# Peptides against a protein of PDB entry 3MAZ: the designs that were tried, part 26

Target 1, 99 residues: chain A of PDB entry 3MAZ
Amino acid sequence: VLNPMPACFYTVSRKEATEMLQKNPSLGNMILRPGSDSRNYSITIRQEIDIPRIKHYKVMSVGQNYTIELEKPVTLPNLFSVIDYFVKETRGNLRPFIC
Target 2, 99 residues: chain A of PDB entry 3MAZ as posed
Amino acid sequence: VLNPMPACFYTVSRKEATEMLQKNPSLGNMILRPGSDSRNYSITIRQEIDIPRIKHYKVMSVGQNYTIELEKPVTLPNLFSVIDYFVKETRGNLRPFIA

## One batch from the design tools (peptide; made by RFdiffusion4, then SolubleMPNN)

Design b2_p13_8_s3 (from b2_p13_8, 6 letters changed)
Fold by OpenDDE base, seed 1:
Structure b2_p13_8_s3 (fold): chain B 99 residues (1-99), chain A 13 residues (1-13)
Amino acid sequence: as target 1 above (99 residues)
Amino acid sequence: MEEIRAFFEQPDE
């Protein structure tokens, strides 16, 4: 039985994710999307501190966990925790894109 | 805000 995906997960490309965030910033600024293969994912964000900036982070499937490719990699048990990490680490600046 | 800035300063893919 497959568990539901985070609300901000969309089966979109890097380009589409960027466009979604740029066109509707009021709906959120963070999207989870498929990565280079079916087992990995990517996080696309649009931060608006000073000037708007798009960034992409790899979320690699490692065993039954996921590792966010940051300067100091962070390993978490599921994708919901991955989203939570981005929200908490930025003190709410990042919010999942809903819609 | 410092920690937030630090986060966004990290290199991305």
Scores: peptide ipSAE 0.592, ipTM 0.919, DockQ to the pose 0.764
Fold by OpenDDE base, seed 2:
Structure b2_p13_8_s3 (fold): chain B 99 residues (1-99), chain A 13 residues (1-13)
Amino acid sequence: as target 1 above (99 residues)
Amino acid sequence: MEEIRAFFEQPDE
């Protein structure tokens, strides 16, 4: 079994992703979705440290790698690493949405 | 926890 995309990847819009996270928070709080461009993506999260808040981050395809558009951009070799980065940086607070 | 908060305070698209 080979998964070409992370389990939390869904072909949904920004709005749909937001609704998914709000409807079933117990299933996770992070989704990966297609960006407006061919090889770009976006990550939608629902953080609940203080109060629920939705945020969207750009994941830009650069050559054979991906760059997460943060204050200090982070470049990683694949989308699986991108998901892992969000999980590790938040010490497990963010978890991939598994439906 | 401060590190985590700082992460979520970053601007998004």
Scores: peptide ipSAE 0.587, ipTM 0.918, DockQ to the pose 0.857
Fold by OpenDDE base, seed 3:
Structure b2_p13_8_s3 (fold): chain B 99 residues (1-99), chain A 13 residues (1-13)
Amino acid sequence: as target 1 above (99 residues)
Amino acid sequence: MEEIRAFFEQPDE
């Protein structure tokens, strides 16, 4: 079966994503969700290095790619790569939320 | 951890 979206994608609001991550931290700390624009997305993470903190990053659809709006923007070919980037960049600290 | 902290310190929405 074709799965066009990463497993950590949920059609939830920013608030709902935050609540999900805070309620069940053992299930992961990263959620991909719809952005304000249907063609864009947002990544909500629960940083756990020090004191837990929620962060939200924009993932903009640019042409056939996606750009993560970071200090230095990162452009990737698909949403799966976006998730992979967050996992790799944080050396596994970030893990997709699987519920 | 230094790199990871730097990542999380980036500004967000």
Scores: peptide ipSAE 0.592, ipTM 0.918, DockQ to the pose 0.800
Fold by OpenDDE base, seed 5:
Structure b2_p13_8_s3 (fold): chain B 99 residues (1-99), chain A 13 residues (1-13)
Amino acid sequence: as target 1 above (99 residues)
Amino acid sequence: MEEIRAFFEQPDE
């Protein structure tokens, strides 16, 4: 069984996540998905400020926390906080994809 | 909006 995960978490590949965001942009523009390594994840976003652009960020499991691989890494206590960070830092521009 | 643009200009995977 899997512990509770953020609503925008889907067991999909990088390609599938990209397709989901492109197909239904009205449902959100951010997806959390499994990484290639155990206990790691990836965030896929579709920026739509100007020309739509897809980006992917690594979320590495470090001890009991998670580190978002940004230019200046950010460490947070759980995946819910990771999602919250992306939403807050973009002042609501990024929204979790709810299918 | 400037801060938002700066965020999206960061390099990714």
Scores: peptide ipSAE 0.583, ipTM 0.917, DockQ to the pose 0.807

Design b2_p13_8_s4 (from b2_p13_8, 4 letters changed)
Fold by OpenDDE base, seed 1:
Structure b2_p13_8_s4 (fold): chain B 99 residues (1-99), chain A 13 residues (1-13)
Amino acid sequence: as target 1 above (99 residues)
Amino acid sequence: DEELLRFFNQPDE
């Protein structure tokens, strides 16, 4: 049985995610999507601090946890915590994309 | 904002 996924999770490709964020920036600037394999994910963001810029971060499934591939990797217990981390780390600059 | 810049300037995929 599948557990609930974060609201900003979409079964889309890297390209589709980029297009979603660019088309409707008012709906949010961060999405979670399937990664290279079934148990890994990727976070795609569109930051606009200076100029619009797309970034993609790997979220690797490790045991029962998830590790965000950042300069200093961060390990969290679930995908909801992963989304929370991005929101809190950027003090609300990043917001889940809700369409 | 230095903190935000440090975060967003990290290398990504």
Scores: peptide ipSAE 0.623, ipTM 0.932, DockQ to the pose 0.830; fails the geometry check
Fold by OpenDDE base, seed 5:
Structure b2_p13_8_s4 (fold): chain B 99 residues (1-99), chain A 13 residues (1-13)
Amino acid sequence: as target 1 above (99 residues)
Amino acid sequence: DEELLRFFNQPDE
């Protein structure tokens, strides 16, 4: 039995995630997806405060936690917290992509 | 929004 994943998690590639966000911006602007490494993930976002910009952030599995590879790394206990961090840090600007 | 800009301007993959 698989552990539950955030609603914005999709088993898609970087390219596919980008396309999803571009095609349906009204559904959200943040996707969690598998990283190149089996235990790592990536967050793809479509920033829209000015012109649309696609960004990708690495979410590295470290022990039982996850570290978001930001300028100042942030370590959190689970992927739900990772999503929450992005939402809170951007004061709601980023919203999980829900299709 | 400077704070938002600082966040989004961070290096990414």
Scores: peptide ipSAE 0.619, ipTM 0.931, DockQ to the pose 0.773
Fold by OpenDDE base, seed 3:
Structure b2_p13_8_s4 (fold): chain B 99 residues (1-99), chain A 13 residues (1-13)
Amino acid sequence: as target 1 above (99 residues)
Amino acid sequence: DEELLRFFNQPDE
């Protein structure tokens, strides 16, 4: 049984996530997906502030928390907070992809 | 938006 996950979580590959975001940009521009290690995750985003760009960020499980691998790593208590961080940090520019 | 650019220009996977 999988614990509750953020609405933008999908069990998709990096390639599939990219395709989802490119195909339906109106549904959002951020996806949370499994990392290479089932204990970790990755965030795939499609920013369009200038030209469309796909980025992938590692979300590493560290103890009971999660660390987003950014220039200055950010540690948060759960995956919901991870999504919230991306939304808030970009002042709403990033929005969870909701099918 | 310089702030947004700084964020999105960060190195990724």
Scores: peptide ipSAE 0.623, ipTM 0.931, DockQ to the pose 0.807
Fold by OpenDDE base, seed 2:
Structure b2_p13_8_s4 (fold): chain B 99 residues (1-99), chain A 13 residues (1-13)
Amino acid sequence: as target 1 above (99 residues)
Amino acid sequence: DEELLRFFNQPDE
C-alpha cells in the first residue's frame, strides 16, 4: 500500500510521460514520475510559451526532504510542495496533469 | 516576461 501521492504522479517512463503530455495537453503539462534510483523522482513538463518544449528535472530525496535540481536548488518537505513550487514559480503556466 | 523565460531556459536532465 503506497502513501498518498500528488495527483499528477504516474508510474511511467520518461518516454511515456512525454507522450501523455503531447497527446492530451488540455489535461495539464506537468507529470511527476519515478526516478532511476529508489526514493528519487523526476518532473516532466511540456512548456508552450513559444513552441512546445519538453524538460525533465530531477527531484532528489535528501533525508526526509526533497531537492529540485534547478539552477538554484530548492529543498522542500514533501512531493506535494514540489508540485506547488512549479505551479507558483510559473504563476500558473504549469498545471499538474490530471488523467 | 523575463522571469518566466529564465525559469524555462534552465538546464535540465
Scores: peptide ipSAE 0.619, ipTM 0.931, DockQ to the pose 0.833

## One batch from the design tools (peptide; made by RFdiffusion4, then SolubleMPNN)

Design b2_p14_1_s1 (from b2_p14_1 with P1M P10A)
Fold by OpenDDE base, seed 3:
Structure b2_p14_1_s1 (fold): chain B 99 residues (1-99), chain A 14 residues (1-14)
Amino acid sequence: as target 1 above (99 residues)
Amino acid sequence: MIPEEDTTEAPEAL
């Protein structure tokens, strides 16, 4: 069974994701995109706290879960939870990019 | 080559 993807998922490259976030910051500042491998993903964010900063995170498929590659790794049951983590952890500073 | 991912720092909150 194939579940739907989070609304902020786009089949775009690293560069393309960066351009999307820069062009329309009012639509959100977080994109989920395909990783280097078919079962992996990447999160691209554009946080504007002091100055705009683009960052790219690795999300690895591990069994039936997903691990966000952080200094202190976080494992979650699905990609929706991954998005929720970024929103919650930043107290709403990160919002999914919705076209 | 440009890496797909390069950040492991936790995202910042306001």
Scores: peptide ipSAE 0.501, ipTM 0.867, DockQ to the pose 0.454
Fold by OpenDDE base, seed 2:
Structure b2_p14_1_s1 (fold): chain B 99 residues (1-99), chain A 14 residues (1-14)
Amino acid sequence: as target 1 above (99 residues)
Amino acid sequence: MIPEEDTTEAPEAL
């Protein structure tokens, strides 16, 4: 039995994710997508603090948890928590892309 | 090659 994925998860490429966020910013600015390796993921965001900036984060599956590859790594129990982290840390600036 | 992920700085708050 597979657990559900966050609503902002899409099986898209880095390029596609960028285009989705750019074309429909009103739908959200954060996408979770498959990573380079199996069981790993990537987070693509488009923040408009000063100017629009696209960033891509690596989310590594480690054991039963997930680690966001940051200068100071953050380990969380599931992908929902990963999304929550991005929302909370940005005080709501980042919102999951809901198509 | 363009990497799938290239950002390690923490996400910015408003």
Scores: peptide ipSAE 0.499, ipTM 0.867, DockQ to the pose 0.461
Fold by OpenDDE base, seed 5:
Structure b2_p14_1_s1 (fold): chain B 99 residues (1-99), chain A 14 residues (1-14)
Amino acid sequence: as target 1 above (99 residues)
Amino acid sequence: MIPEEDTTEAPEAL
């Protein structure tokens, strides 16, 4: 049995996530979605720092934790922490998409 | 086949 998922988790594809973020940017700019393989996830973001940029990150299930595949990997205890990481690291620029 | 994930750069802050 899985614990509750972050509010920005949606069972959508890479394409659907992109469309959601582009269609309603006022609702947030970050979505957590199922990964392409088993117990993994993906984070799709849409930042408008210079120009709108859609990016997709890989979140790997490692033991009881999750590792965000970055140049310098970050391992966190749960998916809520993963979302928090993205919010904190961007000083609030990234916000979970809530529809 | 298009990868589901393709970014490894840390998320940017303003």
Scores: peptide ipSAE 0.495, ipTM 0.865, DockQ to the pose 0.456
Fold by OpenDDE base, seed 4:
Structure b2_p14_1_s1 (fold): chain B 99 residues (1-99), chain A 14 residues (1-14)
Amino acid sequence: as target 1 above (99 residues)
Amino acid sequence: MIPEEDTTEAPEAL
């Protein structure tokens, strides 16, 4: 059985993800999308702390886990946990984009 | 054209 993907996953490019977040900020500010490699992903966010900022993170598939490429890498068991991490670390500021 | 760099900074909290 194929595991479902997080609700904020979309098969879009970096540019498309940016446009989605900018066009409908009320729907959320975080998108999970395919990475440059088959088993890797990217997270695109749009935070408005001081000014709107678009950022892209790499989520690398490592074995059965996923590692968020940060200065201090974070490894999690699945993509749902990756999304949860971003939500929790930002104390809810980041919310999955749901359209 | 050179694409944007990926971010490695931890996501910011308010």
Scores: peptide ipSAE 0.581, ipTM 0.861, DockQ to the pose 0.477

Design b2_p14_1_s2 (from b2_p14_1 with P1M)
Fold by OpenDDE base, seed 2:
Structure b2_p14_1_s2 (fold): chain B 99 residues (1-99), chain A 14 residues (1-14)
Amino acid sequence: as target 1 above (99 residues)
Amino acid sequence: MIPEEDTTEPPEAL
């Protein structure tokens, strides 16, 4: 049984994700997408604090959990928690891209 | 080739 994916998940490439965020910033600034490996994912964000900055994070599937590849890795139980982490840590600055 | 994701700094808060 497969669980549903976060609303900001799109089967797009790194480049496409970047373009989506740049084209429609009003729809959100965070996208979850497939990673280089089948069970891994990537998070692409576009933050505009000082200037627009595109960043890409690795989300590695480890056992039944997911680890965000940060200097200090963060492990969470599911992809919804991963999205929640980005929203909370940025105090709402990051919002899932919904189109 | 498409660059690998290499951002490891935590996401910035306001």
Scores: peptide ipSAE 0.480, ipTM 0.862, DockQ to the pose 0.461
Fold by OpenDDE base, seed 4:
Structure b2_p14_1_s2 (fold): chain B 99 residues (1-99), chain A 14 residues (1-14)
Amino acid sequence: as target 1 above (99 residues)
Amino acid sequence: MIPEEDTTEPPEAL
């Protein structure tokens, strides 16, 4: 069965996402969640390179693509690619949170 | 007001 959304997508708030990642770090450290009232998303991560750090990224729906709002924006064809980008950029340090 | 997203730096790599 085809899943239209990445496995780490949850309809949770910024606060809830943070709590999920903190409560069960062994399940992953990256969550995709609904963004603003518009057709956008947000990604919450919890990295522990030096100390635990919670960060939130904006993923904007632009046409048929998605743009990760970075200092140097990155545009990708779908949300699966967005998740893949975060995994690859961190050399596997970021892993999708799977309940 | 606290923004939903406040990070624009690329995620850190090991």
Scores: peptide ipSAE 0.474, ipTM 0.858, DockQ to the pose 0.476
Fold by OpenDDE base, seed 1:
Structure b2_p14_1_s2 (fold): chain B 99 residues (1-99), chain A 14 residues (1-14)
Amino acid sequence: as target 1 above (99 residues)
Amino acid sequence: MIPEEDTTEPPEAL
């Protein structure tokens, strides 16, 4: 079985991703979506720690890898690893949005 | 126009 993209990837806009996460928070709180460039992506999250917060991250294609544009950038070999990073770094607080 | 991404802080953990 070929699964070229993570399950939480959706061809949606920034606004649509936000609305999806707000409407059905029980389905997850993290979406991968197309970026402004062909081979780049964005991550939209909705965390409810103190109050609900929507955040958007840049994921840049760099050669055969991907770099999450953080204050201290993180480079990973594929988009599945990018999703895994967000899950692990938040100790499971972030979960892929599965519709 | 509003940028598609605007966060560089690491994601928060509980």
Scores: peptide ipSAE 0.477, ipTM 0.862, DockQ to the pose 0.459
Fold by OpenDDE base, seed 5:
Structure b2_p14_1_s2 (fold): chain B 99 residues (1-99), chain A 14 residues (1-14)
Amino acid sequence: as target 1 above (99 residues)
Amino acid sequence: MIPEEDTTEPPEAL
């Protein structure tokens, strides 16, 4: 059986994710959601560095790993690591949305 | 049709 998912994983659409982050920014600013294809995922974030910006990243299942579709792709061993990557790379600015 | 994922720039740090 599939291992537990990160706490910020929600079976929501792109639109719903955006609404969640906009409605309750104090709960976090990053969610993981199902992608367009099976076994793929998307990361939706809402950062307020200069102005509020909603962005959506593609996370592809590749073998036993996951690749974040960036200009310079990043491959990680699991979805928890994907979340950690976003937290670390933003020096804590991104935090998983915990509803 | 709008893609579910459209960002490839790395997430920004403060």
Scores: peptide ipSAE 0.477, ipTM 0.861, DockQ to the pose 0.451

Design b2_p14_1_s3 (from b2_p14_1 with P1M L14K)
Fold by OpenDDE base, seed 4:
Structure b2_p14_1_s3 (fold): chain B 99 residues (1-99), chain A 14 residues (1-14)
Amino acid sequence: as target 1 above (99 residues)
Amino acid sequence: MIPEEDTTEPPEAK
């Protein structure tokens, strides 16, 4: 079936996303959630490279694309590509949270 | 005011 949104998208708050990742780390460590503004999103991750670290990224809807707010912004065509970016950049360390 | 999302460094890789 067609999924218009990435599987790791959940309509949860920053706090809830953090709790989800902490409670079930085996299910993944990356969540896409609604941003504070309409048509914008946020990515919450929980990496355990050295110690557990929760980080939140801003994904801005710009025209028909999405820009990940990084020191050097990255613009991608869709949210699936955004998720892919995080997976690739971390060489697979980040995995979409699937429950 | 504390930003909702304040991480701008690219995600770390192992």
Scores: peptide ipSAE 0.495, ipTM 0.860, DockQ to the pose 0.446
Fold by OpenDDE base, seed 5:
Structure b2_p14_1_s3 (fold): chain B 99 residues (1-99), chain A 14 residues (1-14)
Amino acid sequence: as target 1 above (99 residues)
Amino acid sequence: MIPEEDTTEPPEAK
């Protein structure tokens, strides 16, 4: 049984996540969802810096940690830290989608 | 088949 998950975690597909973010941008712009493989996750974001852009990141479970698949991978201790990373790195531009 | 994840660029900050 999984421990409590971040508030922006939803058991939705890539398509559903995209729709959620597009339909209710005021609720946040970042969703954590199940990945294609067990114990892996994906982060879907919708940023409106220049134009609205939907992006999907891969979060791999590695041992007891999680690695965000970036050009320069970032490894963090838990999913909450993963969310915090996205918030911090964007200086608050990304906010967890709270429905 | 479309990859579930396709972005590796770091999240942008304005």
Scores: peptide ipSAE 0.494, ipTM 0.865, DockQ to the pose 0.440
Fold by OpenDDE base, seed 1:
Structure b2_p14_1_s3 (fold): chain B 99 residues (1-99), chain A 14 residues (1-14)
Amino acid sequence: as target 1 above (99 residues)
Amino acid sequence: MIPEEDTTEPPEAK
């Protein structure tokens, strides 16, 4: 079976993603969602370090790759790698939201 | 309107 999208991808709005993460934090704290354009996406996270914080990242489609819009942009080959990046960079603190 | 994305800081690690 071909799975073109990561398990934490949901066709939800910025507000809906925030509500999902706040309602069920035990299911994960990272959601991939549609961006403003058809081939772009956004990552919404809810981290509880000092206090709960909601953040939204831009993931832009560039050619056959994807670039995470950070102060120092990170380009990866696919959306699965984008999710992996967030998990690894946070040493496992971020986990895909699975329901 | 509020932008869909507003964070460019690297994701934090605890």
Scores: peptide ipSAE 0.486, ipTM 0.865, DockQ to the pose 0.458
Fold by OpenDDE base, seed 2:
Structure b2_p14_1_s3 (fold): chain B 99 residues (1-99), chain A 14 residues (1-14)
Amino acid sequence: as target 1 above (99 residues)
Amino acid sequence: MIPEEDTTEPPEAK
C-alpha cells in the first residue's frame, strides 16, 4: 500500500509549477512534483528574500529513503520529511503550496 | 527539453 503524498505534491511540469507559484504566492511557495524518473521527484520553490527567485531541487529515491541533491546531500526517510526539511531549514520561509 | 534541476545550495533562511 502506497502512503499518501504531501499536500504540496502536484503532477505538474517544471514550467507549470513555476507558474503556479508566481500566480498565487499567497497559497505557498513550495511544490513537490514528479522528477525525470519514475521514483524521483523535484522541489520547486519561489523565495522572495531580496528578489523573487525560482529554484528547482532534485529529490532522488535511494532504497527506502530520499536524498535531496544538495552540495551536501541530505537523506530522509520519506517525502513528508523532505517537505519538513525545507520548512525547517528556512525557518518557515518556505511553506507548502496548498491549492 | 525541460532543463534539469540544478539548484544544489541549501534553501535560504531569512
Scores: peptide ipSAE 0.500, ipTM 0.866, DockQ to the pose 0.447

Design b2_p14_1_s4 (from b2_p14_1 with P1S P10R L14N)
Fold by OpenDDE base, seed 5:
Structure b2_p14_1_s4 (fold): chain B 99 residues (1-99), chain A 14 residues (1-14)
Amino acid sequence: as target 1 above (99 residues)
Amino acid sequence: SIPEEDTTERPEAN
């Protein structure tokens, strides 16, 4: 049994995710990808607030929830909520990469 | 080696 993943989830590396975002910024600026460890994920974003910046966030699987590794951690019930958090927190500045 | 994740700053709105 496999639950659906967010549309911006891709089985890509850190480097590939960066290249995807740089090559097609019009398709979105946020990618969810496998983390270094099992059941963990990473969020790669490319924001152009002052200058283009690539950043990578760690999303840890904790029990039935997920914790975004921020200075002040945020725990959410599923990966869809994780994506929503990034979208809402940035007031729409971050948008899932859809290719 | 480079960590897969290197940012803990709250995502910026603007």
Scores: peptide ipSAE 0.456, ipTM 0.858, DockQ to the pose 0.424
Fold by OpenDDE base, seed 3:
Structure b2_p14_1_s4 (fold): chain B 99 residues (1-99), chain A 14 residues (1-14)
Amino acid sequence: as target 1 above (99 residues)
Amino acid sequence: SIPEEDTTERPEAN
């Protein structure tokens, strides 16, 4: 069975994503959600490196790929790769929120 | 209203 979207994708708002991560940190700390408009997405994370910090990243649909809006942009072939990037870059500190 | 996204810094590890 194919899952067209990453398991941590939820059709929630910025506020709802924040609340989900705060209420159930044991389930993960990263959520993929719809962007405000068009075929774009957002990544919301809650890291507890020193103190709990909520951050939101922009993921732009560019052609058939996706670009994470970072100081040095990263372009990947699909949303699964986007999630993988966040996991790898943080050496596993970020984990997809599975509810 | 505030933007949906506000972070461009590279995700940090421990």
Scores: peptide ipSAE 0.467, ipTM 0.863, DockQ to the pose 0.454
Fold by OpenDDE base, seed 4:
Structure b2_p14_1_s4 (fold): chain B 99 residues (1-99), chain A 14 residues (1-14)
Amino acid sequence: as target 1 above (99 residues)
Amino acid sequence: SIPEEDTTERPEAN
């Protein structure tokens, strides 16, 4: 039995995630997806601050926590917190893609 | 090859 996952989690590829965000921007602009390695994840976002920009972040499973690979890494207790981090850091600009 | 993740910049706000 798998533990609950964030609503914006989809078992899609980098390409598919990009297409999803581009096709239905009104549904949100952030997707959590499986990473290339087991137990790791990736966050794909599509922000339109100035022009549409697609970005991909690495989220590494480290012990019982998760580390977002940023210039200054951020470690959080679970994937829900990871999503929350992206939302709050962007002051709501990023919103989980809900389909 | 194309990396799966290519951004390490802090998420941008408005």
Scores: peptide ipSAE 0.461, ipTM 0.858, DockQ to the pose 0.457
Fold by OpenDDE base, seed 1:
Structure b2_p14_1_s4 (fold): chain B 99 residues (1-99), chain A 14 residues (1-14)
Amino acid sequence: as target 1 above (99 residues)
Amino acid sequence: SIPEEDTTERPEAN
C-alpha cells in the first residue's frame, strides 16, 4: 500500500507535538508536522542526552526535494529520506514517534 | 508569538 507520508507525520501544532513526545517517550522522540506554509514541514524532537531537550527544525520544500534548515543545509529527495537522515545522524538515538 | 522552528544545530548523537 502506498504511504505518501512517513509514519511519524501528524497534523499537530508545535505545542501539541511537544506534549505528545513528553507524554509517551517510549513511543519515539521525533515528529514530523505541518510547517507554516502549505508544502513546508517542521521536525520536533525530544532528546535525553544530558537533560531532556525539545528542538524544532525547519524542512523546506525546494523544487521536488526537501531542505533541512541547518547551519549547513541538507537537501534530500523526499520526506522519508529526511526522517532517515535524523535517525542515521544520531546513530539511532532519534526514533520516529509511532502511536 | 514564537517561530515554529528554533534550531539549526546539527542533530547530535550520544
Scores: peptide ipSAE 0.452, ipTM 0.858, DockQ to the pose 0.449

